# Peptides against a protein of PDB entry 5OK6: the designs that were tried, part 65

Target 1, 215 residues: chain A of PDB entry 5OK6
Amino acid sequence: ELPGLDSQWRQIENGESGRERPLRAGESWFLVEKHWYKQWEAYVQGGDQDSSTFPGCINNATLFQDEINWRLKEGLVEGEDYVLLPAAAWHYLVSWYGLEHGQPPIERKVIELPNIQKVEVYPVELLLVRHNDLGKSHTVQFSHTDSIGLVLRTARERFLVEPQEDTRLWAKNSEGSLDRLYDTHITVLDAALETGQLIIMETRKKDGTWPSAQL

## One batch from the design tools (peptide; made by RFdiffusion4, then SolubleMPNN)

Design b2_p16_1_s3 (from b2_p16_1, 9 letters changed)
Fold by OpenDDE base, seed 4:
Structure b2_p16_1_s3 (fold): chain B 215 residues (1-215), chain A 16 residues (1-16)
Amino acid sequence: as target 1 above (215 residues)
Amino acid sequence: MHERLDPSAALEAWQA
């Protein structure tokens, strides 16, 4: 059963679990397609539960690039293309109206940036490869706030690198050259890494030399 | 020790 229209409005917009609640790092938020949300607003603001403005099931189809990988389209803008809701509000809407059949929820995390909290709508997807086998890549998602150290550890894990093997990372930059990710304490953001960027893991030779050292 | 590599040179070195 749907709650009263005023109750819906309060729960989603003005409640402690509403759209305007403070962001907290690590929490999950969800994207809702803007037109659907506006239709919902019109419905609950209309004051008539039997209104023809009933929004129907949540449909985020226009936010996705495809229905295979369910990746978001590039360049989506908050307030124009979608609205962000905290988990509680999202779950209320889904329970009330349903989600379009087959569509996954678009869940994103709040991250802590130097001066603000932000819902990270576009985490960074890096292409991880080994220096000696560039044809085999692992695409892995990282937060902008993740350290290069985490990227390195993740690469080692994905490629089943033995603990005794020493490894380091190179990033192919926008100019096409390879920059060594020397400082493992800086973040993905600090290193200016972006989605689709190639990250090469170099493994140290048994003789203690690096393959790239001959250059 | 280099901190920046030419991609062509790097590819050649890494395939040797």
Scores: peptide ipSAE 0.397, ipTM 0.911, DockQ to the pose 0.554
Fold by OpenDDE base, seed 2:
Structure b2_p16_1_s3 (fold): chain B 215 residues (1-215), chain A 16 residues (1-16)
Amino acid sequence: as target 1 above (215 residues)
Amino acid sequence: MHERLDPSAALEAWQA
């Protein structure tokens, strides 16, 4: 059931669950296409539930580059292309208006950067491979705030590396060369890793030598 | 110990 227009406005724009709520690390926020949101604002501010300004169901179609993997278009800008809502507000809107059939919610997490909190709309997608089988890859999403250690652990898990096996990472850089990610305590952001970047996990040989040591 | 590798050389070494 749709609540009163003033109630809708207060639930979404104001209060503890509103759009202006302070960001907290780890919380889920959701993207809403800007034009839909503006239509909703006009509807609830108009004061007439029977008006022609009814926004209909939420439709984020224009934010997606494809309907297969539901990846976002590149270069979307908050306030221009979409609005960010906290989970509670998003769920209210979905409950009231519905979401376009078959379309997934666009959920993102708040991350804590050195000086600010932000909703990480574009996590980093890394292409993980093993040094001895570059043809078999795993695409995995990471936060910019995730450590290289987590990337390494994730790679080990995906490739079923045994605990006794020693591994390390190489990143293919923009110049095409491979740089060793030797410091596992720095973040994905600190390492300047980018979406689509190839990350190679090297496994130490049984003789105790690294395959790359021959170079 | 190398911190940077030539990709072609590395690929060749890792395929052996």
Scores: peptide ipSAE 0.394, ipTM 0.908, DockQ to the pose 0.542
Fold by OpenDDE base, seed 1:
Structure b2_p16_1_s3 (fold): chain B 215 residues (1-215), chain A 16 residues (1-16)
Amino acid sequence: as target 1 above (215 residues)
Amino acid sequence: MHERLDPSAALEAWQA
């Protein structure tokens, strides 16, 4: 059942627990399509629960590029295409109005950058492959704040590399050449890795040489 | 610091 309109407004817009609350690293926030949210605002500000301005179920369809993988469209802008709500506010809206049947919530995490927190709406999707089998890729999502070390560990896990085997990463750059990701302590952001970029895991030979050493 | 490989040479080396 819907609470009173004033209660809804306070719950969702309250600066302590609502849309305007401070971002905290690691917390989950959710995207809500902008037009729906504006309709909701008009509804609760109108003061009439029986108003024709009732927003109906949350429908984020226009934010998705497909209904198979539920990927977001590229180039969406906060405040223009969507609003961000903290988990508590999102769950209230879903409980009150529902979410369109079959649509998953669009959950994103707050990340810590050097001087700012932000909701990472677009994490980086990397194509992980082995040097000797470029045709078999694993697409894996990473935060811009994840280390190259995590990318390497993830690749090792996905390809079932034994602990005693030594591995390293190469990234295919915009010029088509391969750059070794030497420093595993820098972030995906620092390495300027982008969605769709090919990351090649090279495994050291039993003789102690690298396959690329002959180059 | 990054080492750089020529893509064609790398492909040949890794397929051998």
Scores: peptide ipSAE 0.390, ipTM 0.902, DockQ to the pose 0.667
Fold by OpenDDE base, seed 3:
Structure b2_p16_1_s3 (fold): chain B 215 residues (1-215), chain A 16 residues (1-16)
Amino acid sequence: as target 1 above (215 residues)
Amino acid sequence: MHERLDPSAALEAWQA
């Protein structure tokens, strides 16, 4: 059952608990397709529950690149393609109107950047490979706030590297050359790593030399 | 120690 239109508006647009709520690191926010949201706004502002402006179920179809992996389209812009709602507001809307059958919610996390919080709509998707088998990649998602150390640990885990094996990372840059990610304490953001970027894990030889040392 | 590698040279070295 739908609550009163004014109540809906207050719950969703309320600056304390709604769309204008302050961002807090670690919290979940949800994307809502902009046209649906505008239709909802028109509906609740119209004051007529029987209006033809009824928005129907939330439908985020236009935000997805595919309906298999439910990956977002690239280049979506907040305020143009979607709006962000805190978890409470999202759950209210889903409760009232439903979500299109089969569509997953588009949940994203608030991350802490220097002097600002941001909903990370596009985490970084890296292609992890081993130096001796560049054709076999593992695609792994990372936050911009994740450390290079986490990327390295993740690569080691994915490739089942034993603890005694020493490894290091190289990033293929835009010019095609390989830059060593020697500082494991900097973030993915600091290293300027981008989605689709190839990250090569080099494993130290048993003789204690690096494969790249011969260069 | 190298901090940057030529991609062709690296490929050759890593395929060995």
Scores: peptide ipSAE 0.394, ipTM 0.909, DockQ to the pose 0.532

Design b2_p16_1_s4 (from b2_p16_1, 8 letters changed)
Fold by OpenDDE base, seed 1:
Structure b2_p16_1_s4 (fold): chain B 215 residues (1-215), chain A 16 residues (1-16)
Amino acid sequence: as target 1 above (215 residues)
Amino acid sequence: MSETLDPSPNLEAYQA
């Protein structure tokens, strides 16, 4: 059952779990398509529950690039294309209005950057490969705040590298050259890694030599 | 033949 219109407005906009609440690192926030949200605002502000301004089910279809992988379109802008809601507010709206059939929620995490917290709408998708078999790739999502050390561990896990095997990462740059990721403590952001970028895991040979030293 | 990425000999160290 739908709560009263004033109760909906207070819960979503002005509550401790409202849209304008402070961001906290690690919290989940959800995207809502802007036109739907504006229709909801008009409905709850109109004071008539039977108004023709009823927004219907939440439909984020215009935010998706595809309905297979449910990837977001590139270049979406907060306040223009979507609004961000904290998890509690999102769950209230879904419980009241429903979500379009088969459409997943667009969940994102708050990340901590040096001077700001933000919702990471676009995590980095890296293409992980081995130096000797570029045809076997693993696409893996990382936060911009994830360390290169995490990328390396993830690559080792995906490629079933034995604990005693030594490995290192290379990133393919825009010029087609390989940049070695020496510092494993820097972030994906600090390393300027981008979505679709090729990350090559090199495994040290049993003779103690690196494959790249022979090329 | 596994196409080994021929790492460009100019592997510049990514210095942050």
Scores: peptide ipSAE 0.008, ipTM 0.540, DockQ to the pose 0.086
Fold by OpenDDE base, seed 3:
Structure b2_p16_1_s4 (fold): chain B 215 residues (1-215), chain A 16 residues (1-16)
Amino acid sequence: as target 1 above (215 residues)
Amino acid sequence: MSETLDPSPNLEAYQA
């Protein structure tokens, strides 16, 4: 049985534990498609549980680019295309209305940026390649708050680089040149890395020379 | 043949 309409409204939209609660770094938030959410608002504000305004199950289909990898469409805007709910509010709605069959939840993390917390709806998707085999890419998601050192470690792991092998990263810029990522302590955000950007892992030769130094 | 991207010889250092 659904909770009372006023109780639903208070659980989901209250300023303490609902949609408008303060963001905290590391917390999970969930996307809800805006039209469904507006239909739910109309239903609970209408005061009639038997009304024709019943929203049905949560359906986020319009937010997805594909139903294979469940990637979000590009350029979705908070408040226009979706709303963000904290994990507790999301789980209430799913328990009351259900989620469309086969759709995964759209879970995102709160990240800490300089002077602001935000839900990271779009993590940075990088194309990792080796300098000597550009045809074999690994697409990997990173937070804007992840270090270049993490990108390098991830590239080494994906390419099965031995611990004794020395490696470094290059980013292909918008002009098509390669910028060396010297500082591994800066973030993906600080390095201005973008989704779809090519990241080249260079491996040092056994003779102690770098492949790039011979070009 | 795996196309090695010839790293552009003008590898400008990304100055952080």
Scores: peptide ipSAE 0.018, ipTM 0.558, DockQ to the pose 0.086
Fold by OpenDDE base, seed 4:
Structure b2_p16_1_s4 (fold): chain B 215 residues (1-215), chain A 16 residues (1-16)
Amino acid sequence: as target 1 above (215 residues)
Amino acid sequence: MSETLDPSPNLEAYQA
C-alpha cells in the first residue's frame, strides 16, 4: 500500500535515510531519472493521491546507453539527468511504485576522496588482457580509490594465474605506448587510469625473464 | 600468431 503523500515526502527528502543525508564511504546510493523524480515530487506535493500526476513505475531508460550491459550514458549530471538516493529511500520508492520491468537498479558506492565523500557514478572500467593474448579482454570495474595492487590481484584471478607465477601490469596510454604500473600502492585515480583503458598483465617466463625485456 | 604487444621503447617508468 502506498503511504500518505506527506509520509512519502518526509521519508525520501527529510528522513534519516533521505536524499539530503550525509554521504558515508562504502554506502550504496541509487540513481533515479530526473523527470520521474520531478513527477513524483509534483505528485506528493499536490496533496491528491488520485491526481493524474501519479509518476508510475521508476523508469531509468534514458540514463542507459544500452539494454545489454546496462551501462550509463556518458556525461550525465546530477540534478539535471538524475538524483541520488540512499539505499533505504530507493528501496521505499521501488516498493511503492515499482521499477520498470527488466531494468536493473543503478547502484553506486560512496567513495572517500582526500577532501570529499562522493557517490562514484562512473567507476573506472578497465580492459584487462594478457600480454600473450590481447584479443581476450575482461572488462572489470574499479573504484578510483582502488589500488593498482587490487587491479593486479583482480587480473590474476580473472586469468586464473597460479600463485607462484609473477605478474606485472602495463597501461596503454593515449599515445599508444605502454606505461608500467610499477607502484601497486597508488590508486586508480593517482595512476590516471580511465574507462576503456587497456591494462596488460605480463606474466614472467619460467626462465625468469620478462616477455617485454626480449622485445 | 600471438600478437605480442611490443612495448614501445619509451617505457617511461612513472616514478611515483
Scores: peptide ipSAE 0.020, ipTM 0.601, DockQ to the pose 0.085
Fold by OpenDDE base, seed 5:
Structure b2_p16_1_s4 (fold): chain B 215 residues (1-215), chain A 16 residues (1-16)
Amino acid sequence: as target 1 above (215 residues)
Amino acid sequence: MSETLDPSPNLEAYQA
């Protein structure tokens, strides 16, 4: 049963636990398509539960570029295309109205950037490869706040690199040159890594030489 | 044959 319209408004649009609450790093937030959310606002503000303004099931279809991988369209704007809700508010709306059949929730994390918290709507997708087999890539998603050290560990895990093997990363830049990722403590953001960028894991030879040092 | 990346000669070191 749907709660009263005033109760719905207070659960979703409040400064403590709802849409207007402060962002906290590591918390989950959810995207809701803007037109659906505006229809819901009009419904609960109208004061008539039997109104023709009833929003129906949450439908985020217009936010997806495809229904196979459920990737977001590029260039979506908060307040224009979608609103962000904290997990509690999202779960209330899903419980009251449902989610369109077969659609996954659009869950995103709050990240800590210098002097600001942000919901990371677009994490970075990197193409991980080995220096000796460029034809076998692993696409892996990273936060802008993830370290290059995490990218390196993830590459080692995906390629089943033994703990005793020494490895390092290179990024292919827009000019087609290779930039070595020396500092493993900097972030994906600090390294200016972008979605679709090729990241090459180089493995040290048994003789102690690097493949790239012989070229 | 696995194509080894021939590193382009301009390996500019990303100085952090």
Scores: peptide ipSAE 0.016, ipTM 0.555, DockQ to the pose 0.086

Design b2_p16_2_s1 (from b2_p16_2, 8 letters changed)
Fold by OpenDDE base, seed 5:
Structure b2_p16_2_s1 (fold): chain B 215 residues (1-215), chain A 16 residues (1-16)
Amino acid sequence: as target 1 above (215 residues)
Amino acid sequence: MKEHLPFTEEDLKKFS
């Protein structure tokens, strides 16, 4: 059964463990469609468990651009399209009301940026390719806070590069030319990499020369 | 960081 309405409100909205709790890097938060959440608020604030304002199961359908990969629509705004709940609060709501059949939860991570902590709703999706086969890409999601080194390691893993092989990265820019990603310690954000951007992994030749030297 | 190289789209095609 559902907890008392006041208990629900306190559990979800409190500033210590609920919606208003401080963000902590690495923690999971979940998106809840705004209209459903407002309906829930009205229900629990109404004081009548048998009210016609019962919100029903959580339905995030309007947040998704597709029901195949369950990607979010672009340009969603916190407080307008969705609210963010910490994991515990989300799980309470799901346990009380359920989640629309077939919909996955929309889980996102708190990231640490230079000046703020933020729930990263839109991580970066990069297209990883090898220099000698640009037509075969691996789409991989990265945080803006992930290092270029992680991108490189991920590319090496996806393409089964042997440990003894030397590799480096290039980013295709908007002009169609290549930007060499020299510093592997900077972040995806620092490198200004964007979703859909082609990242080329170059493998060093056995003779110690780089294929790009011939360009 | 990253450095812009004066390659063209055609150069990119030659990379493979």
Scores: peptide ipSAE 0.055, ipTM 0.748, DockQ to the pose 0.659
Fold by OpenDDE base, seed 2:
Order: C-alpha cells, then structure tokens, then sequence
Structure b2_p16_2_s1 (fold): chain B 215 residues (1-215), chain A 16 residues (1-16)
C-alpha cells in the first residue's frame, strides 16, 4: 500500500537520502521521466490520495530511442527531460507505483571527475576493431573515467588475443588520421574519446615489427 | 599521452 502523501514527499525529496542528497562516486542513480515525476509531485503535494492527479506507474518511454536495446535518446537534459534519484528513492517509487511492464530501469553510476561528482548518463560507446579487419567491430561501453588500459584489455578480450601477443591502440580522429593511445594510464576523458569513435587494436607481428611501421 | 600518426584513408586501408 502507498504510504501517506507527506511521507512519500519526505522520503523522495529528503535532502539526506532523497533526490537532493550529495552524489557519491560509485553509487547508482536512476532516471525518472520528468513529466511523470512532476505528476507525482502534484499528487503528493495536493494532499488528496483520491485525486485525479495520481501518476500511475513510472513510464520512461519517452527517454528511450528504441525498445530493443533500450538506449537513451541523445541530448536529454536533467530537470527538463528527467530527474535523477538515488537508488533508495527509485526503489521506493517503483515499489509504490510500479514500472511500466517490460521497461528496464535506467540505472547510471556516479563518477568522479577532477573536481566534481557526476551521474554519467551517457557513457562512451567505442567501436573496437582490429587493424587487419576494420569491418568487424565490437561496440563496447566505457565510462569517461575508465583508463585506456581497460579499453585495451577489453579489446584484447573481445578479439581473443593471447597473452603473449603484443597489442596497442589507435584512435581514428575526425580528420581520418590515427592517434596512438600511448599512455594507457590516462582516462577515456583525458584521451578525448567520443561515442562512435573507431578504436583500432594493432597486433605486433611475429617478427617483432608493427604493421603500422611498414606503411 | 598520445602520438599522432598522420594516416590518410589510403594509409588506413593499407594498414588493414
């Protein structure tokens, strides 16, 4: 059963544990479609549980660009398109009102940037390929805070590279040239990698030479 | 951090 309207408001909007609480790196937050949330606000602030303002089940349909992979639309803006809730608050709302059938929650992680915490709504999707087979790609999602080393390891895993094989990464830039990702300790953000960018894994030849050096 | 290697599209094809 639904708790009292005032209790709902306090639980969800509470500055300590609700929507207004500080972000902490590694925590999960969830997106709620703005119109639904506003309807909920109107409902609980109205003071009448029997009012026509009942929001119904949570429906984030308008946030998705597809119902197959459940990818978010591009360019969504917090406060305009969606509201961010911490996990506890999200789970309360789902418990109280339900979530549209078949619709997955939109869970995102708080990441630590140089001087701020941020819910990473849009992680970076990279196209991983091998230098000798550019037509076969693996799309993999990374956080802006993930290291290039992780990207390399992920590429090696996806392409089943054996441990004894040496590999390195190249990023195709907007000019069509390649930038070698030499420093594997920097982040995806530091390397300025973007969604849809082609990342080429080069494998060292058995003779010890790099394919790129022979161009 | 990064090393820029001026690859053309043609070079990229050869790289493949």
Amino acid sequence: as target 1 above (215 residues)
Amino acid sequence: MKEHLPFTEEDLKKFS
Scores: peptide ipSAE 0.075, ipTM 0.770, DockQ to the pose 0.732
Fold by OpenDDE base, seed 3:
Structure b2_p16_2_s1 (fold): chain B 215 residues (1-215), chain A 16 residues (1-16)
Amino acid sequence: as target 1 above (215 residues)
Amino acid sequence: MKEHLPFTEEDLKKFS
């Protein structure tokens, strides 16, 4: 069932198709817990398939903060806590060793930044609310590369806003005040929006005035 | 139009 140890090493670590291959925007990459990966490396480098260094099934348990929503722990660092593998390499390892029962794969997308590609391990989770009901929030995940326009459209859809209703966004800043997100063409990254940040959708009144105008 | 609102708890109540 397992390929030869040298074959495994070449398929996973090969710079052309393995861990070190170039990133391409839109690709799916997968996280592998670092300790497991190091154990695998020791196993295949040892040259003995019957050695005590057999890594067992892939277990990413330590990367998750919960086993309900399978959210990643904060502050994980590539090379220290996890290794990133392209889809092909990930699927090879899963095929060879299996994945811990019940654990979902940790799939992430390559995003295009101005001068680099990056696997977006931590997309931005925003708390969307309406101005007239700040206590009722919807948590929605966005890429750093998503536009503010997409955030607004998503908010409108989530709150079932009718097409004829006019809306705009405010971001609650670190000082507790609100900054209007008037430019819908900039990205979440450009707007410096962070996970857990409150985003308020304001709806224009029927009389044509904005609720915030009286503040 | 205002682009920044120095929100207080009172302001939040008024906005809601």
Scores: peptide ipSAE 0.076, ipTM 0.761, DockQ to the pose 0.672
Fold by OpenDDE base, seed 4:
Structure b2_p16_2_s1 (fold): chain B 215 residues (1-215), chain A 16 residues (1-16)
Amino acid sequence: as target 1 above (215 residues)
Amino acid sequence: MKEHLPFTEEDLKKFS
């Protein structure tokens, strides 16, 4: 079932199609815990398939905060804590060695930034609420490259806002005040929105006035 | 792009 060691190395680390391949926006990449990957490298470079350096199944346990929501630990660094593999390479490794039972893959997307592509390991989780019911929130994940318009549309959908209702967004900033997200064409990154940040959807009143205008 | 409003949590209660 396992390919030859040289074949494994070429398949996974080949710069054309493996770990070092160019990033392409929209593609899925997967995180592999660094120590496991280094063990695998040592194994395949050793030339002995029966070596005691056999890495066993992929185990990303140390990358997770918990085994309930499978959230990543904060502050993980590529090349130190994990390596990134394109989908094909990841699936090969899983096929060859397996993934720890019950552990989900850590899939992330390549995003396009002004000058570079990167795998977005930490997308933004926003807390969406309505202005008139701050206690009922929807946690939704967004890319830094997603537009504020998408955030607004998502909020409208989650709260079942009718098409004729006019809405706008406010972000609660670190100082406790509100910043109106006026331009819906800028990105989550441009707006400097962060995980856990409260985003308030304000709905225009039937009389044409905004609730916030009273403040 | 953004309008900064120094709304407090108490203001938010009135806002709601």
Scores: peptide ipSAE 0.077, ipTM 0.776, DockQ to the pose 0.750

Design b2_p16_2_s2 (from b2_p16_2, 9 letters changed)
Fold by OpenDDE base, seed 1:
Structure b2_p16_2_s2 (fold): chain B 215 residues (1-215), chain A 16 residues (1-16)
Amino acid sequence: as target 1 above (215 residues)
Amino acid sequence: MSERLEFSEEDEKLFS
């Protein structure tokens, strides 16, 4: 059952627990398509529950580039294409209006950047490969705040690398050369890694040599 | 150890 229109507005828009509340690192926020949200605003501000302005189910279809992987379109802008809601507000709206059948929620995390919190709408998708099988990639999402050490651990796990095997990472750059990701303590952001970038995991040979020494 | 490597199609075959 839908709560009163004023109650809906207060639950979603209040500065303490609603849309305007402070961002906190690690929290989940959700995207809502802007047109739907504006229609909801008009509905609850109109004061008539029987109004023709009823927004219906949340439909984020226009935010997705495909209905297979449910990837977001590139270049979406907060306040223009979508609104960000905290988990509590999102769950209220879904409870009241529903979500379009088959659509997943668009959940994103708040990340801590230098002197700012931000909802990370676009995490970095890296193509992880082994040096000896460049044709078999594993696409893995990382936060811009994730360390290169996490990327390396993730690659080792995906490729079932034994603990005793030494590994290191190379990033293929825009010039087609390989840059070694030497510092494992820097972030994906600091390393300027981008979505679609090839990350090569090199495994040290049993003789103690690196395969890249032949390049 | 080199921090940057040239990486041609031939190098891809050598790395593999």
Scores: peptide ipSAE 0.377, ipTM 0.902, DockQ to the pose 0.732
Fold by OpenDDE base, seed 2:
Structure b2_p16_2_s2 (fold): chain B 215 residues (1-215), chain A 16 residues (1-16)
Amino acid sequence: as target 1 above (215 residues)
Amino acid sequence: MSERLEFSEEDEKLFS
């Protein structure tokens, strides 16, 4: 049975645990399609549980660009296309109304930026390649707050690099040149890496020379 | 060591 309409409103919009609660780094938040959420608001504010304003199951279909990888459309805007709910509120709505069959939840993490917390709706998708096989990319998602060291470790893992092999990263910039990601302690954000950017993992030769020394 | 490199099509071949 659905909770009373006032109880639903208080649970989801409550400033302590609902939509308006403070963001905390590492917490999960969920996207809800705006029209569905507005329909829910109208339903619970109407005071009639038998109303034709019943929202039905949560359907985020309009937020996805595809139903294969369940990638979000680009350029979605909070408050226009979707609302953000904390995990507890999301799980309540799913429990009450259900989620469209086969559709995954859109879970995102709160990240800590220098002056603010935000829900990272769009993580950075990097194209990882080896210096000797630039045509074979691995697309991997990273947070803007992830270190270059994590990108390097991830590249090493994806390419099955042995622990004794020495590796480093290059980013292909918009001018087509390569910038060496020498500082592994800075973040993806600090390095200004962007979605779709090519990141080249260079492996040191057995003779101790770097392939890039020939460039 | 260079921190920035030019990267032509010929350089791609040399890097490989």
Scores: peptide ipSAE 0.382, ipTM 0.903, DockQ to the pose 0.716
Fold by OpenDDE base, seed 5:
Structure b2_p16_2_s2 (fold): chain B 215 residues (1-215), chain A 16 residues (1-16)
Amino acid sequence: as target 1 above (215 residues)
Amino acid sequence: MSERLEFSEEDEKLFS
């Protein structure tokens, strides 16, 4: 059974635990399609629980570019295409109205940038490859706030690199050249890595030489 | 900080 309309409004829209609550790094937020949310607002503000303005189940279909990988469309704008809700508020709405059959929730994390906290709607998808097999990529998602060291560790894990093997990363740039990701302490953002960018893991030879020394 | 290398199609074969 749905809670009272005023109770629904207070749970979702309040500034302490609802939509307007402060962002906290590492917390989960969820996207809700804007038109559905506006219909819900109209329903609960109308004061008639039996109103024809009942929003039905949450349907985020318009936010997805495909229903196979459930990737978001590019260029979505907060307040125009979607609203962001904290996990508690999202779970309330799902429990009250349901989610469209087969659709996954659109969960995103709050990240802390030097001057701002934001929900990272578009994390970076990198194509990880080995230097000796450039055609076999592993697509991995990273936060802009993740370190190059994490990218390297992730690449080592995906390629089953032994702990004693020495490895380093190269990014293929827009000019087609390779930029060595020397500093592992900088972030994906600081390194200006972009979605779809090829990241090459080079493994040091047993003789102590690097394959790239022949380039 | 990064080092830049030119990377041709021939270099791809040498890197492999």
Scores: peptide ipSAE 0.390, ipTM 0.910, DockQ to the pose 0.871
Fold by OpenDDE base, seed 3:
Structure b2_p16_2_s2 (fold): chain B 215 residues (1-215), chain A 16 residues (1-16)
Amino acid sequence: as target 1 above (215 residues)
Amino acid sequence: MSERLEFSEEDEKLFS
C-alpha cells in the first residue's frame, strides 16, 4: 500500500534523503524520467490517492537509446529529461510504484571535481585496442576522474599482458594522429579523452624496441 | 621520442 501523499512528498522532496540533499563523493544516485516524476508530483500534490493522476510504474524508456545495452541517449539534461534522486529516495519510489518490467535502474556515481561534486551521468566509454590488432576493440567505461594509470592497468588486464611486458598508451585524436598518454597520473578528464575514442595499447618488443618507432 | 605520431592507413599496417 502507498504511504500518505504528504509523506511521499516530504520523503522525496524535502527529506534528509530527498532530491535536494548534498552530494557526497562515491554515493549512488539514480535517474528518473522527468515526465514520470512530474506526474508523481501532480499526484502527491493533488491530495487524492484515487485521482486520475496516478503515475504508475517508473518508466525510464525515453532515456534509453536501446533496450539491449541500456545505454542512455546522448545530450540528456538534468531537470529537462530526468531528475536525480539519492539512493534512498529512489528505493522509496521503486518500492511504492515499481519499475517498468525489464528496465534496469539508471545508477550513477557522485564524483569529486575541483571545488564541486557532480553526479557523473556520462562516464567515458573508451575503445581499447592493441597496436597489432586495431580491429578488435574492447569498450570499457571509465570515470572522468580515473587516472591514465588505471586505463593502462585495465587495458593490460583485458589483454592478459604479463607483468614483465612493458606497455604504454596512445590516444587517436580528432586529426587521426596518435598522442602518447605518457603521464599516467593525470585523469581521463585532464587528458581530454572522450566517449568512443580509440586508445591503443602498445607492447614493447622482446628486442627492446617499440613498434611505434617504425611509424 | 615523438609524443605525437602521424598515423596513416599505411602506418596502421606498420604498427600491426
Scores: peptide ipSAE 0.384, ipTM 0.903, DockQ to the pose 0.727

